Peptides against a protein of PDB entry 5LHZ. Designs and how they scored, part 92

Target 1, 78 residues: chain A of PDB entry 5LHZ
Amino acid sequence: QLLKSVFVKNVGWATQLTSGAVWVQFNDGSQLVVQAGVSSISYTSPNGQTTRYGENEKLPDYIKQKLQCLSSILLMFS

## One batch from the design tools (peptide; made by RFdiffusion4, then SolubleMPNN)

Design b2_p27_5_s1 (from b2_p27_5, 16 letters changed)
Fold by OpenDDE base, seed 3:
Structure b2_p27_5_s1 (fold): chain B 78 residues (1-78), chain A 27 residues (1-27)
Amino acid sequence: as target 1 above (78 residues)
Amino acid sequence: MSDKELIQEIRKLVQELHEQQQRLQEL
């Protein structure tokens, strides 16, 4: 269930779920899901392929950029 | 910021947001 959705100019939509997850839908068609209590993050590419990344894994640069963007968005939620 | 530090920051912020929501839900 959706709690709150925020539109971010030139980025997309960020939504907080009642489950504790944050769901970001980027304008390029990709998605990020970060869930409270889960050690990995979920990235879905525009073609629908989903990959999970843990804290000890090397991140592709494009994923790191999206996470840096998400960090800024989360600060706006608080 | 390292990859590990970045993921840890994101997880921390999401957890704090969830806890804030849970407190509001109890009111």
Scores: peptide ipSAE 0.707, ipTM 0.919, DockQ to the pose 0.744
Fold by OpenDDE base, seed 4:
Structure b2_p27_5_s1 (fold): chain B 78 residues (1-78), chain A 27 residues (1-27)
Amino acid sequence: as target 1 above (78 residues)
Amino acid sequence: MSDKELIQEIRKLVQELHEQQQRLQEL
């Protein structure tokens, strides 16, 4: 269930879940889910396709950009 | 920052956020 949702201007919504996951819904329709204790990050494209990325994988530039954005958001949560 | 370092940073921040939330629930 939802714990806290934050609106981020020009980005979208970032939500902290009671499970420990952080869920970002970007304005472009894509989504990121990062779960505490899980080694991979989940990305869902606007068309609904989901891909998981581990720390040893080469990241597409658009994923890196969204993760960099998420990093900034997470710093604001704390 | 490498891709690996970026993911590790994200995971670390999410973990810390979760732990903080858990501590708050225990109060």
Scores: peptide ipSAE 0.708, ipTM 0.919, DockQ to the pose 0.770
Fold by OpenDDE base, seed 2:
Structure b2_p27_5_s1 (fold): chain B 78 residues (1-78), chain A 27 residues (1-27)
Amino acid sequence: as target 1 above (78 residues)
Amino acid sequence: MSDKELIQEIRKLVQELHEQQQRLQEL
């Protein structure tokens, strides 16, 4: 369930879940989910295709950019 | 930072956020 949702200008919505996951819904229709205690991140493209990335995997540049954005968002929740 | 470092940073921040939330629930 949703714990806290924040609107981030020019980015989208970021939601903290009671499970410990953080869910970001970007304006372009893509999504990121990062869950506490889980070693991989989940990216869903605008067309609904989901890919999981572990720490030892090569990240596409667009994923890196969204993760860098997420870093800033996470500081907003603190 | 490397891809690995970036993911590790994100995971750390999410974990810390979760732990903070858990502490608040216990108050």
Scores: peptide ipSAE 0.708, ipTM 0.919, DockQ to the pose 0.742
Fold by OpenDDE base, seed 1:
Structure b2_p27_5_s1 (fold): chain B 78 residues (1-78), chain A 27 residues (1-27)
Amino acid sequence: as target 1 above (78 residues)
Amino acid sequence: MSDKELIQEIRKLVQELHEQQQRLQEL
């Protein structure tokens, strides 16, 4: 269930779910899901492939960029 | 910031947001 959705200019939509997850839908068709209490983040590519990244994994640059963007978005929610 | 630090920052912010939500539900 959706709690709050925010439109982010030149990025896409960020949504807070009742589960505690934050779901970002980027304009390029990719998605990020970060769930409260879960140690990994979920990235879905535009083609629908989902990959989970833990904190000790090397992040692709495009993932880092999206996470940095997410960090800024999260500050908007609080 | 390292990859690990970035993930940890994101996790912390999401956790705090969830806790805030839970507190609001209790009001």
Scores: peptide ipSAE 0.708, ipTM 0.919, DockQ to the pose 0.739

Design b2_p27_5_s2 (from b2_p27_5, 13 letters changed)
Fold by OpenDDE base, seed 1:
Structure b2_p27_5_s2 (fold): chain B 78 residues (1-78), chain A 27 residues (1-27)
Amino acid sequence: as target 1 above (78 residues)
Amino acid sequence: MSDKELIQQIRKLVKELHEKNLQKLAE
């Protein structure tokens, strides 16, 4: 279930789920999902391909940029 | 920060946000 959805200018939509997940839908069609208590983050590319990244993996630069954006959004929600 | 630190930061913030939401529901 959706708890709260916020439109973020020049980024997309950020949604908090009652499950503890945060779901970001970027304007380029990509998505990030981070679930409370789960050690990996989920990235879905615009073509629908999903990849999970753990903390010990090297991140593509475009993923780092989106995660940095997510960090700012999370601070906004706090 | 390193990739590891970035992931850990995200996880921490998501955890704290969820705990905040649960706390509000409990009140």
Scores: peptide ipSAE 0.732, ipTM 0.928, DockQ to the pose 0.724
Fold by OpenDDE base, seed 2:
Structure b2_p27_5_s2 (fold): chain B 78 residues (1-78), chain A 27 residues (1-27)
Amino acid sequence: as target 1 above (78 residues)
Amino acid sequence: MSDKELIQQIRKLVKELHEKNLQKLAE
């Protein structure tokens, strides 16, 4: 269930879940989900395709950009 | 930072956020 949802200007919506997940819905229709205690990050493209990335995988540049954005959001929540 | 470092940073921040939320709930 949802703990907190915030609108992030020029980004989209960021939600904290009681489970420990953080869910970002970007304006371009893509999504990121990062779950506490889970080693991989989930990215869903605008077309609905989901890919998981672990720490030993090469990240596409667009993923890096969104993760950097997520980092800022996480600091905002803190 | 490297891809690995970026992932690790994100995971750390999410972990800390969750722990903070759990602590607040327990208070």
Scores: peptide ipSAE 0.732, ipTM 0.928, DockQ to the pose 0.712
Fold by OpenDDE base, seed 3:
Structure b2_p27_5_s2 (fold): chain B 78 residues (1-78), chain A 27 residues (1-27)
Amino acid sequence: as target 1 above (78 residues)
Amino acid sequence: MSDKELIQQIRKLVKELHEKNLQKLAE
């Protein structure tokens, strides 16, 4: 169930779920999902391929950029 | 920050946001 959705200029849509997940849908068609209590983050590329990243994995630069953006969004929600 | 620190920051912020939401819904 959706709790709150906000439009973020030049980024896309960010949604809080009642489950504790935060879901970002980027303008390029990619997506990030971070769930409270889950150690890995989920990235879905524009072609629909999903990859999970843990804290001990090296992140591609484009993932790091999107996570930095997500960090800013989370601070906005708080 | 390192990749590990970045993921840890994200997880911390998501956890705190969820706890805030749960507290609000319980009122």
Scores: peptide ipSAE 0.731, ipTM 0.928, DockQ to the pose 0.720
Fold by OpenDDE base, seed 4:
Structure b2_p27_5_s2 (fold): chain B 78 residues (1-78), chain A 27 residues (1-27)
Amino acid sequence: as target 1 above (78 residues)
Amino acid sequence: MSDKELIQQIRKLVKELHEKNLQKLAE
């Protein structure tokens, strides 16, 4: 269930779910989902392809940039 | 910050956010 959603200028929408997930829908059509208690993050590209990344995996630069953005959003929520 | 540290930071923040929300629900 959706708990709260906020519009982030020049980024997109960030949503907190009652499940503990945080869902970011970026303006470029990509998405990030991070679930509390889950070791991997989920990235969905604009074409709908989903990839999961663990902490020991090398991250593409564009993923790192989006995660850095997510970090800022999470700090905003806290 | 390494890739690992970045992921760990994100996971920590999400965990803390969820715990905060659960606490609010309990009140």
Scores: peptide ipSAE 0.732, ipTM 0.928, DockQ to the pose 0.724

Design b2_p27_5_s3 (from b2_p27_5, 15 letters changed)
Fold by OpenDDE base, seed 4:
Structure b2_p27_5_s3 (fold): chain B 78 residues (1-78), chain A 27 residues (1-27)
Amino acid sequence: as target 1 above (78 residues)
Amino acid sequence: MSDKELIEEIRKLVKELYEKQLKELAE
């Protein structure tokens, strides 16, 4: 269930779920899901392909950029 | 900041957000 959704200018929508997950829907059609207590993050590309990334994996630059953006968003929620 | 540190930061922030949610719900 959705707890709170925030529109982020020039980024997209960020949603806090009651499950503890944060779901970001970017304007380019990609998505990020980060679940509290789960070690990996989920990225879905605009074409619908989903990839999970762990702490010890090398991140593509575009993923790093989106995570940095997510970091800023999360700080807004706090 | 390394890739690992970035992910750790994200996980930390999400965890804190969830804990805040649970705390507010309990009040």
Scores: peptide ipSAE 0.661, ipTM 0.902, DockQ to the pose 0.749
Fold by OpenDDE base, seed 1:
Structure b2_p27_5_s3 (fold): chain B 78 residues (1-78), chain A 27 residues (1-27)
Amino acid sequence: as target 1 above (78 residues)
Amino acid sequence: MSDKELIEEIRKLVKELYEKQLKELAE
């Protein structure tokens, strides 16, 4: 269930879910889901492939960039 | 910032956002 959705120029849509998750739909067709209380982050590539990343993994640069972007987006919900 | 620190930061912010949500529901 959606709680709040925000359009972010040149990025996409960021949505806060009632479950405590934050869901970002990027313009390139990829998606990022971070859920409160869950240690891993879910990334879905434009082709639909989903990968979960934990704290002890080396992140691809494109993932790091999207997470850095998410950090800024989260301030918009405050 | 290391990859671990980045993930931890994101998790922290999302958790705080959720706690804020729950608090607003309780008020």
Scores: peptide ipSAE 0.661, ipTM 0.901, DockQ to the pose 0.743
Fold by OpenDDE base, seed 2:
Structure b2_p27_5_s3 (fold): chain B 78 residues (1-78), chain A 27 residues (1-27)
Amino acid sequence: as target 1 above (78 residues)
Amino acid sequence: MSDKELIEEIRKLVKELYEKQLKELAE
Protein backbone atom coordinates (compact mmCIF):
# COMPACT_ATOMS: atom_id res chain seq x y z
CA GLN B 1 0.00 0.00 0.00
CA LEU B 2 1.20 3.47 -0.89
CA LEU B 3 1.87 5.89 1.92
CA LYS B 4 3.49 8.79 0.12
CA SER B 5 4.59 9.42 -3.44
CA VAL B 6 6.92 12.22 -4.40
CA PHE B 7 7.87 13.49 -7.81
CA VAL B 8 11.58 14.14 -8.04
CA LYS B 9 12.59 16.48 -10.83
CA ASN B 10 14.93 14.91 -13.37
CA VAL B 11 14.83 11.61 -11.48
CA GLY B 12 11.36 10.13 -11.40
CA TRP B 13 8.98 9.05 -8.69
CA ALA B 14 9.72 7.89 -5.18
CA THR B 15 7.13 6.09 -3.12
CA GLN B 16 7.10 5.20 0.54
CA LEU B 17 5.09 2.07 1.20
CA THR B 18 3.27 1.26 4.41
CA SER B 19 5.38 -1.89 4.54
CA GLY B 20 8.44 0.20 5.18
CA ALA B 21 9.77 -0.16 1.67
CA VAL B 22 10.84 2.69 -0.55
CA TRP B 23 10.23 2.30 -4.26
CA VAL B 24 11.89 4.53 -6.81
CA GLN B 25 10.88 4.59 -10.45
CA PHE B 26 13.57 6.31 -12.45
CA ASN B 27 12.97 8.14 -15.70
CA ASP B 28 15.19 5.69 -17.54
CA GLY B 29 12.74 2.94 -16.71
CA SER B 30 14.77 1.34 -13.96
CA GLN B 31 13.55 0.80 -10.42
CA LEU B 32 14.96 0.46 -6.93
CA VAL B 33 13.26 -1.11 -3.95
CA VAL B 34 14.71 -0.95 -0.46
CA GLN B 35 12.73 -2.38 2.40
CA ALA B 36 13.21 -1.82 6.09
CA GLY B 37 14.56 -4.91 7.73
CA VAL B 38 15.76 -6.47 4.50
CA SER B 39 19.49 -6.73 4.01
CA SER B 40 19.49 -6.53 0.23
CA ILE B 41 18.37 -3.92 -2.25
CA SER B 42 16.44 -4.71 -5.39
CA TYR B 43 17.24 -3.19 -8.76
CA THR B 44 15.12 -3.68 -11.84
CA SER B 45 16.64 -2.69 -15.15
CA PRO B 46 14.62 -1.04 -17.90
CA ASN B 47 14.25 -4.41 -19.60
CA GLY B 48 12.63 -5.84 -16.50
CA GLN B 49 15.53 -7.86 -15.16
CA THR B 50 15.70 -7.77 -11.38
CA THR B 51 18.88 -8.17 -9.36
CA ARG B 52 19.34 -8.12 -5.62
CA TYR B 53 22.48 -6.70 -4.07
CA GLY B 54 23.77 -7.34 -0.58
CA GLU B 55 26.25 -5.39 1.47
CA ASN B 56 29.19 -7.52 0.46
CA GLU B 57 28.59 -7.48 -3.26
CA LYS B 58 30.30 -5.35 -5.86
CA LEU B 59 27.94 -2.72 -7.20
CA PRO B 60 27.89 -1.55 -10.80
CA ASP B 61 28.61 2.14 -11.14
CA TYR B 62 25.12 2.87 -12.41
CA ILE B 63 23.70 1.27 -9.28
CA LYS B 64 25.96 3.35 -7.07
CA GLN B 65 24.77 6.49 -8.79
CA LYS B 66 21.14 5.57 -8.29
CA LEU B 67 21.73 4.69 -4.66
CA GLN B 68 23.41 8.02 -4.09
CA CYS B 69 20.38 9.64 -5.62
CA LEU B 70 18.14 7.53 -3.41
CA SER B 71 20.05 8.71 -0.36
CA SER B 72 19.15 12.28 -1.21
CA ILE B 73 15.54 11.31 -1.82
CA LEU B 74 15.30 9.56 1.52
CA LEU B 75 16.44 12.72 3.23
CA MET B 76 13.62 14.53 1.46
CA PHE B 77 11.08 12.15 2.95
CA SER B 78 12.35 12.85 6.45
CA MET A 1 32.49 5.38 0.44
CA SER A 2 32.65 1.67 -0.21
CA ASP A 3 29.83 -0.33 -1.71
CA LYS A 4 29.11 -1.77 1.70
CA GLU A 5 29.00 1.63 3.32
CA LEU A 6 26.66 2.93 0.65
CA ILE A 7 24.22 0.08 1.11
CA GLU A 8 24.44 0.45 4.87
CA GLU A 9 23.64 4.13 4.59
CA ILE A 10 20.62 3.44 2.45
CA ARG A 11 19.38 0.74 4.77
CA LYS A 12 19.86 3.02 7.75
CA LEU A 13 17.88 5.82 6.16
CA VAL A 14 15.07 3.49 5.15
CA LYS A 15 14.95 2.04 8.63
CA GLU A 16 14.79 5.46 10.21
CA LEU A 17 12.04 6.48 7.84
CA TYR A 18 10.04 3.40 8.73
CA GLU A 19 10.54 3.97 12.43
CA LYS A 20 9.21 7.49 12.07
CA GLN A 21 6.24 6.09 10.20
CA LEU A 22 5.51 3.62 12.95
CA LYS A 23 5.83 6.30 15.59
CA GLU A 24 3.38 8.55 13.81
CA LEU A 25 1.00 5.66 13.37
CA ALA A 26 1.08 4.95 17.08
CA GLU A 27 0.21 8.52 17.99
Scores: peptide ipSAE 0.661, ipTM 0.902, DockQ to the pose 0.756
Fold by OpenDDE base, seed 3:
Structure b2_p27_5_s3 (fold): chain B 78 residues (1-78), chain A 27 residues (1-27)
Amino acid sequence: as target 1 above (78 residues)
Amino acid sequence: MSDKELIEEIRKLVKELYEKQLKELAE
């Protein structure tokens, strides 16, 4: 269930779910999902491939950039 | 910041957001 959705210029849509997850749909067709209480983040590429990253894994630069963007978005919700 | 620090920051912010949601729902 969706709780709140916010449009972010030049980025896409960010949605807070009642489950405690935050779901970002980027303009390039990729997606990020971060859920409270879950140790890994979920990235889905435009072709639909999903990869999970933990805190001890090296992040591709494009993932790191999207997470930095997500950090700014999360401050908007607070 | 390092990859680990970035993920930890994201997880912290998401957790705080959820806790705020639960608090408001209980009021």
Scores: peptide ipSAE 0.659, ipTM 0.900, DockQ to the pose 0.736

Design b2_p27_5_s4 (from b2_p27_5, 14 letters changed)
Fold by OpenDDE base, seed 5:
Structure b2_p27_5_s4 (fold): chain B 78 residues (1-78), chain A 27 residues (1-27)
Amino acid sequence: as target 1 above (78 residues)
Amino acid sequence: MSDKELIEEIRRLVAELHEKIQKELAE
């Protein structure tokens, strides 16, 4: 279920779910999903391709940038 | 931050947020 959605200027939409997931829909059409209790993060590219990243994997720079943005968003929700 | 540190930070923040939400729902 949807708990709260927030519009973030120059980023897109961030949504908290009661499941513990945080879902970010970026303006470029990409998406990030991070779920409580799940070790990997999910990135969906604008073309719909989904990749999961674990903590020991090398992250593309654009993913790192989006995660850094997500960190700031999470602080907004806290 | 290393890639590992970044992911770990995100995971921690999400977990803490979820815990907060669950506590609020339980009240």
Scores: peptide ipSAE 0.606, ipTM 0.884, DockQ to the pose 0.700
Fold by OpenDDE base, seed 1:
Structure b2_p27_5_s4 (fold): chain B 78 residues (1-78), chain A 27 residues (1-27)
Amino acid sequence: as target 1 above (78 residues)
Amino acid sequence: MSDKELIEEIRRLVAELHEKIQKELAE
């Protein structure tokens, strides 16, 4: 269930879920899901391929960029 | 920051947001 969806200019949509997850749908068709209490993050590419990343894994640069963007979004929600 | 620090920051912010919402709903 959705709590709140926010349009982020030049980024896409960010949604807070009742589960505690934050779901970002980027303009390029990719998605990020971060769930409270879960140790990994979920990235879905525009073609629908989903990859989970843990804190000890090396991140592709494009993932880092999206996470940095997400960080800024989360600060706006707070 | 390192990859680990970045993920930890994201997770912390999400957890704090969830906690805030739950507290508000409980009031």
Scores: peptide ipSAE 0.603, ipTM 0.883, DockQ to the pose 0.718
Fold by OpenDDE base, seed 3:
Structure b2_p27_5_s4 (fold): chain B 78 residues (1-78), chain A 27 residues (1-27)
Amino acid sequence: as target 1 above (78 residues)
Amino acid sequence: MSDKELIEEIRRLVAELHEKIQKELAE
């Protein structure tokens, strides 16, 4: 169930779910999903490939950039 | 900020957001 969806200029759409998940759909076609209580984050590339990253893994630079953007978005929801 | 710290911040913010929702629903 969707709680709230917000448009973020030059980024895309961010959606808050009742399940505790936050779902970001970026303008480049990629997606991030972060779920409350889950230790890993989910990234889906524009071609549809999904990769999960844990806190002890080295992140690709493009993932770090999107997470930094997500951090700013999450502060807007709070 | 390290990769670990970045992921931890994201997870914390998401958890806090979910907690606020649950508290609101419980009122």
Scores: peptide ipSAE 0.604, ipTM 0.883, DockQ to the pose 0.691
Fold by OpenDDE base, seed 2:
Structure b2_p27_5_s4 (fold): chain B 78 residues (1-78), chain A 27 residues (1-27)
Amino acid sequence: as target 1 above (78 residues)
Amino acid sequence: MSDKELIEEIRRLVAELHEKIQKELAE
């Protein structure tokens, strides 16, 4: 279930879920999901391919950039 | 920060946000 969806200028939409997850839908068609209590992050590319990244994995630069963006978004939700 | 630290930061922020929401819902 959705708790709150916020439009983020030049980024896309960020949604808080009742599950504790944060779901970001980027303008480029990609998606990022981070859930409270889950050790990995989920990235879905514009073509629909989903990849999970754990804390011990090397992150592609484009993932790092989106996570940095997400960090700022999370601060806005607070 | 390292990749690990970045993921940990994000996870922490998400957890804190979730906790805040749960507290508000419980009030």
Scores: peptide ipSAE 0.606, ipTM 0.884, DockQ to the pose 0.748

Design b2_p27_6_s1 (from b2_p27_6, 12 letters changed)
Fold by OpenDDE base, seed 1:
Structure b2_p27_6_s1 (fold): chain B 78 residues (1-78), chain A 27 residues (1-27)
Amino acid sequence: as target 1 above (78 residues)
Amino acid sequence: SAAAAAAKEPTLLQQLLAVVQSFLDTP
């Protein structure tokens, strides 16, 4: 399932899965999972609570910030 | 002769970016 993991300075670890998903483990203990072709995202808070957001849902600002970070990471690998 | 534009299938990375950006664009 694990394809490749990269360390991102001041962010954490970003892992590409064979499924086409990207899994980011942030230094604060939170996690994001985004899957190619799937219009939803999964966020796990540092306490382990996981929430899935659909394509038309407004995200909390703290998650948007993490998504922006993820976007920057993805662009680095373009 | 007219030039033809060809659309390519997006890469997995581009697909991921599309998902992420869709959420960032949602107020």
Scores: peptide ipSAE 0.649, ipTM 0.911, DockQ to the pose 0.329
Fold by OpenDDE base, seed 2:
Structure b2_p27_6_s1 (fold): chain B 78 residues (1-78), chain A 27 residues (1-27)
Amino acid sequence: as target 1 above (78 residues)
Amino acid sequence: SAAAAAAKEPTLLQQLLAVVQSFLDTP
């Protein structure tokens, strides 16, 4: 279930889920999901392909950039 | 005597930030 969705200018939409996850839908059609207590992230590319990355994996730079954006969004709620 | 301070459970937001930061800090 969705708890709250916020529009983020020049980014897209960020949604808090009842599961304790945050789901970001970027303007380019990609998506990120981060879950509290889970040391992994899920990235979905614009073509719909989903990849899960574990805690010790190095991320591609383009995903790190999106994570940095997500971090900034999260910090706005602190 | 030094009283042990009970650490508060991290908030959901703090937990999310921890996950994100762990990936950002991974070279």
Scores: peptide ipSAE 0.648, ipTM 0.911, DockQ to the pose 0.326
Fold by OpenDDE base, seed 3:
Structure b2_p27_6_s1 (fold): chain B 78 residues (1-78), chain A 27 residues (1-27)
Amino acid sequence: as target 1 above (78 residues)
Amino acid sequence: SAAAAAAKEPTLLQQLLAVVQSFLDTP
């Protein structure tokens, strides 16, 4: 269930879910999902392929960049 | 007398930030 969606200029949409997750839909068609209390992240590529990363995994740089963007969005609401 | 400190649970936002930062901090 959706709580709130916000448009982020030059990024896309960020949605807060009632589950405690944040879902970011980037303009390039990729997606990130992060869940409170869960030490993993879900990345979906533009072609719809989803990969889940665990807490000690090194991320590809292009995903780290998107995570940094997500962090900035979260900090805007703190 | 001893004063008791009340612990506050992190907000959902803080919990989300913790997850994100853990990945950003991993080389």
Scores: peptide ipSAE 0.649, ipTM 0.911, DockQ to the pose 0.309
Fold by OpenDDE base, seed 4:
Structure b2_p27_6_s1 (fold): chain B 78 residues (1-78), chain A 27 residues (1-27)
Amino acid sequence: as target 1 above (78 residues)
Amino acid sequence: SAAAAAAKEPTLLQQLLAVVQSFLDTP
């Protein structure tokens, strides 16, 4: 369930879920989901393929870049 | 007896940032 959605210029949409997760929908069609208290992330590529990464897994650089973007968004909303 | 320092539980934002940072810090 959605709590609040925010439009982020040149990035896309960031949505806070009632579950404590944050869902980012990037302009390129990819998506990231991060959940508070869960040491994993969900990445959905533009073609709709979803991959879950657990802790201690090295992320591909293109995902790290998006994760860094997500971090920046979170910090802007602080 | 040592003084006990009570740590404030992390906010939702801090929890999210912790998850994110853990992945960013993983080489």
Scores: peptide ipSAE 0.649, ipTM 0.911, DockQ to the pose 0.334

Design b2_p27_6_s2 (from b2_p27_6, 10 letters changed)
Fold by OpenDDE base, seed 3:
Parts: C-alpha cells; structure tokens; sequence
Structure b2_p27_6_s2 (fold): chain B 78 residues (1-78), chain A 27 residues (1-27)
C-alpha cells in the first residue's frame, strides 16, 4: 500500500510504501524501488522490463545516476 | 567512572540510505 507520494520537480514522483520501500517514478518512464533491509534494488525500464540487482553487482551508469537522484530525495526527508 | 553507551536501531530512512549507498560505492 501507498503511504505518501510527493512530486519532485524535474524528476517525477517519489512514493513511500507501508512496506518500508521507496518507489520513484521518473519522467522518462523508468522506475526504481528500494526496500529497507533488503540489499537489492529493482529497476524498470520505460518499456516495462524489470531487472533486479543484488549486492556487489555493478550498476549501469544510467541507473547509478538515477540512484544518486533517489539518494538526494531521501536526504530531503531526513 | 565509565560511561555507558546507548544504542538505537536505525530508522527506515537510514536503512534505505545504507542500501542505496552500498550500490553507489560499488565500482
């Protein structure tokens, strides 16, 4: 379930889930999901393809950039 | 005298940041 959604200028929407996850929907149609206590991330491309990355995996640069953005969003709520 | 250290559990936000940072730090 959704707890709260916030609009982020020039980024898209960031949603906090009751599960303890954060879900970011980027303007380009891609998505990132990060879950508290889970050492993995989920990336969904604009075409709907989902890839899960585990710990110690190298991320593609374009995903790393989005993850950096997500980090900044999280820090805004600290 | 010795002072006792207090420990607290990480918040959900801190846990999320830890996951994110672990990937950002992975070359």
Amino acid sequence: as target 1 above (78 residues)
Amino acid sequence: SAAAAAASKPTLLEQLLAVVQSFLDTP
Scores: peptide ipSAE 0.666, ipTM 0.914, DockQ to the pose 0.310
Fold by OpenDDE base, seed 5:
Parts: C-alpha cells; sequence; structure tokens
Structure b2_p27_6_s2 (fold): chain B 78 residues (1-78), chain A 27 residues (1-27)
C-alpha cells in the first residue's frame, strides 16, 4: 500500500510504502524499489522489464547512478 | 581509546540507506 508520494524535481516521483519500501519512478520511465531489511533491489526498465539484484551482485553503472539519486532522496526525508 | 556507545535500533530510513549503500559499495 502507498503511504505517500513526493514529487522530486528533475527525478520523478518517490513513494513510501507501508511495507517499509521506497519506490522511485524516474522521468525516463524506469523504476527502483528498495525494501528495508531486504538486501536486494528491484529495477524496472522503461519497457517494463524487471530485474532483481541480490547482494554482492555488480550493478550496471546507470543503475548505480539511480541508486545514488535514491540515496539523496532518502537523506532528503531524514 | 575509543569509547563504546550503546547501539540504537535503526529506523526504516537508516535500513533503506544501508541497503542502497551496500550496492553502491559493491564493485
Amino acid sequence: as target 1 above (78 residues)
Amino acid sequence: SAAAAAASKPTLLEQLLAVVQSFLDTP
């Protein structure tokens, strides 16, 4: 369930879920989901293909960039 | 010497940051 959604300039939308997850919908149509206490992330490409990355997996640079952005968003909410 | 401090329960936000940072730190 959605808790609240926040518009982030030049990024897109960041949504907090009641589950303890954060869902970011980027302007390019991609999405990231990170869940508290879960050492994995979910990336959805603009075409809708979803890939789940576990811990110790190397991420593509473009996803790392999005995670860096997500980190900044999280810090913004702190 | 460094003094030990009592650990506090991490917030959901801190937990999320930990997950994100773990991936960023993974080469």
Scores: peptide ipSAE 0.659, ipTM 0.915, DockQ to the pose 0.362
Fold by OpenDDE base, seed 2:
Structure b2_p27_6_s2 (fold): chain B 78 residues (1-78), chain A 27 residues (1-27)
Amino acid sequence: as target 1 above (78 residues)
Amino acid sequence: SAAAAAASKPTLLEQLLAVVQSFLDTP
């Protein structure tokens, strides 16, 4: 279930879920999902392919960049 | 008498930031 969706200029949409997850839909068509208490992240590419990364996995730089963006969004919600 | 420091439970925001930061810190 959705709690709140926020439009982020030049980024896309960030949605807070009742589950404690944050779902970011980027303007390029990609998506990131991060869940509180879960040491993994879900990335969906613009073509719809979803990849789940565990805590011990190295992320591609382009995903790290999106994660940094997500971090900034989270801090904006402080 | 020694005083013990008690930490409060992290907020959902702090929990999310912790997950994100763990990946950013992983080379």
Scores: peptide ipSAE 0.666, ipTM 0.914, DockQ to the pose 0.321
Fold by OpenDDE base, seed 1:
Structure b2_p27_6_s2 (fold): chain B 78 residues (1-78), chain A 27 residues (1-27)
Amino acid sequence: as target 1 above (78 residues)
Amino acid sequence: SAAAAAASKPTLLEQLLAVVQSFLDTP
């Protein structure tokens, strides 16, 4: 189900899935998954705990920072 | 004469950016 994996310096790995999702594995051990057309995000902490956030939820700042990073990664492919 | 802008279906990348930005814009 992996379409392409890209190493991002000082960040980690970004993987595009055939499903249309992007999976970012950060160097700190955390992970983010965003799916095209789905108004929610999945965050996995370094200890493996996963939390899903809906479109109307306020995100913790540390997750917003990672989302901003993910946005920057996505823009590299635009 | 004014030019007309053409709208097209968003790419998967644009859809992903839209999702991410929606969360970033939510205080």
Scores: peptide ipSAE 0.667, ipTM 0.915, DockQ to the pose 0.332

Design b2_p27_6_s3 (from b2_p27_6, 11 letters changed)
Fold by OpenDDE base, seed 5:
Structure b2_p27_6_s3 (fold): chain B 78 residues (1-78), chain A 27 residues (1-27)
Amino acid sequence: as target 1 above (78 residues)
Amino acid sequence: SAAEEAAKEPTLLQQLLAVVQSFLDTP
């Protein structure tokens, strides 16, 4: 369930879930989900295809860029 | 001290950052 949603200028929306996850909906239509205590991430492309990456997998650069953005968003709440 | 910091229970934010950073640090 959704806990709180925050608009992030020039990025999109960041939502905290009651599960302890953060869900970012980027302006390009892609999405990232990161869950506290879970060493994996979920990426959804603009066309709706979802891929889960494990802790030992190298991310494509375009996803790393979005993850870096997510990191910055998280730090905004520190 | 480092020991005192290590003894602190990580916040939700810190847990999330740990996951994110682990991927960013992976070459």
Scores: peptide ipSAE 0.648, ipTM 0.915, DockQ to the pose 0.389
Fold by OpenDDE base, seed 2:
Structure b2_p27_6_s3 (fold): chain B 78 residues (1-78), chain A 27 residues (1-27)
Amino acid sequence: as target 1 above (78 residues)
Amino acid sequence: SAAEEAAKEPTLLQQLLAVVQSFLDTP
């Protein structure tokens, strides 16, 4: 279930889920999902392919950049 | 105090930040 959605200029939409996750839908069509207490992330590319990355995995730079953006969004709400 | 701060349960936001930061810090 969706709890709250906010528009982020030049980024897209960020949504809090009742599960304790945050879901970002980027303007390029990609998506990121991070769940509280879970040491993994889910990335969906613009073509719809979803990849899950576990703890201690090195991320591709383009995903790391999106994670940095997500971090900024989270800090914005803190 | 520092002990009181350490004893506090992290907020949902802090938990999310911890996950994100763990990946950002992973070379």
Scores: peptide ipSAE 0.649, ipTM 0.915, DockQ to the pose 0.394
Fold by OpenDDE base, seed 3:
Structure b2_p27_6_s3 (fold): chain B 78 residues (1-78), chain A 27 residues (1-27)
Amino acid sequence: as target 1 above (78 residues)
Amino acid sequence: SAAEEAAKEPTLLQQLLAVVQSFLDTP
C-alpha cells in the first residue's frame, strides 16, 4: 500500500510504502526501491530491467547519483 | 539518560538512511 507520495521538482515522485520502503520514480523512467532493515536496493532501468544490489557491492556511478538524490529527499523529512 | 537514548529503536527514516548511506560509503 501507498502511504504518501511527494512530487520532487526536477526529479520525479517519491513514495513511502506502508511496508517501510521508499519508492522513487525518476523522470528518466528509472526507479529505485529501498526497504528499511534490508541491506539491498532495487534498481529498475527505463527499459524495465530490474537489478538487485546486495550489501558491500559496488554500484555504478549513475545509480549512486540516484541514491544520493534519494538520500537528500529522505533528509528533507528529518 | 544516555542509556535510555541508546536503547531507543531507530526511526523508519534512520533505518532507511542507514541502508542508503551504506551503499554510498562503499567504493
Scores: peptide ipSAE 0.648, ipTM 0.915, DockQ to the pose 0.367
Fold by OpenDDE base, seed 1:
Structure b2_p27_6_s3 (fold): chain B 78 residues (1-78), chain A 27 residues (1-27)
Amino acid sequence: as target 1 above (78 residues)
Amino acid sequence: SAAEEAAKEPTLLQQLLAVVQSFLDTP
C-alpha cells in the first residue's frame, strides 16, 4: 500500500510504501524501487523493461545517477 | 551514551540509505 507520494522538483514523484520501500518515478519515465532490509534494487526503464540488481552487482552509470538522486531524496526526509 | 546510540535499531530510512549506498559504493 501507498503511504504517501511527494513531488520532487526536476525529478518526479517519490512514494513511500507501507512495506518499507521507496518508489521513485522519474520524469524520463524510468522507475526505481528500493526496499528497506533488502540488498537489491529494481529499475524499470522508460520502455517498461524491469531489471533487478542484487548485492555486489555493478550498476550502469545512468542507474547510479538515479540512485544518487534517490539518496538525496531520502535525506530530505531525515 | 555513545554505546547506546550505536546499539539502536536502524530506522527504515537508515536501512534504505544503507541499501542505496551499498550500490553506490560498488565499483
Scores: peptide ipSAE 0.649, ipTM 0.915, DockQ to the pose 0.370

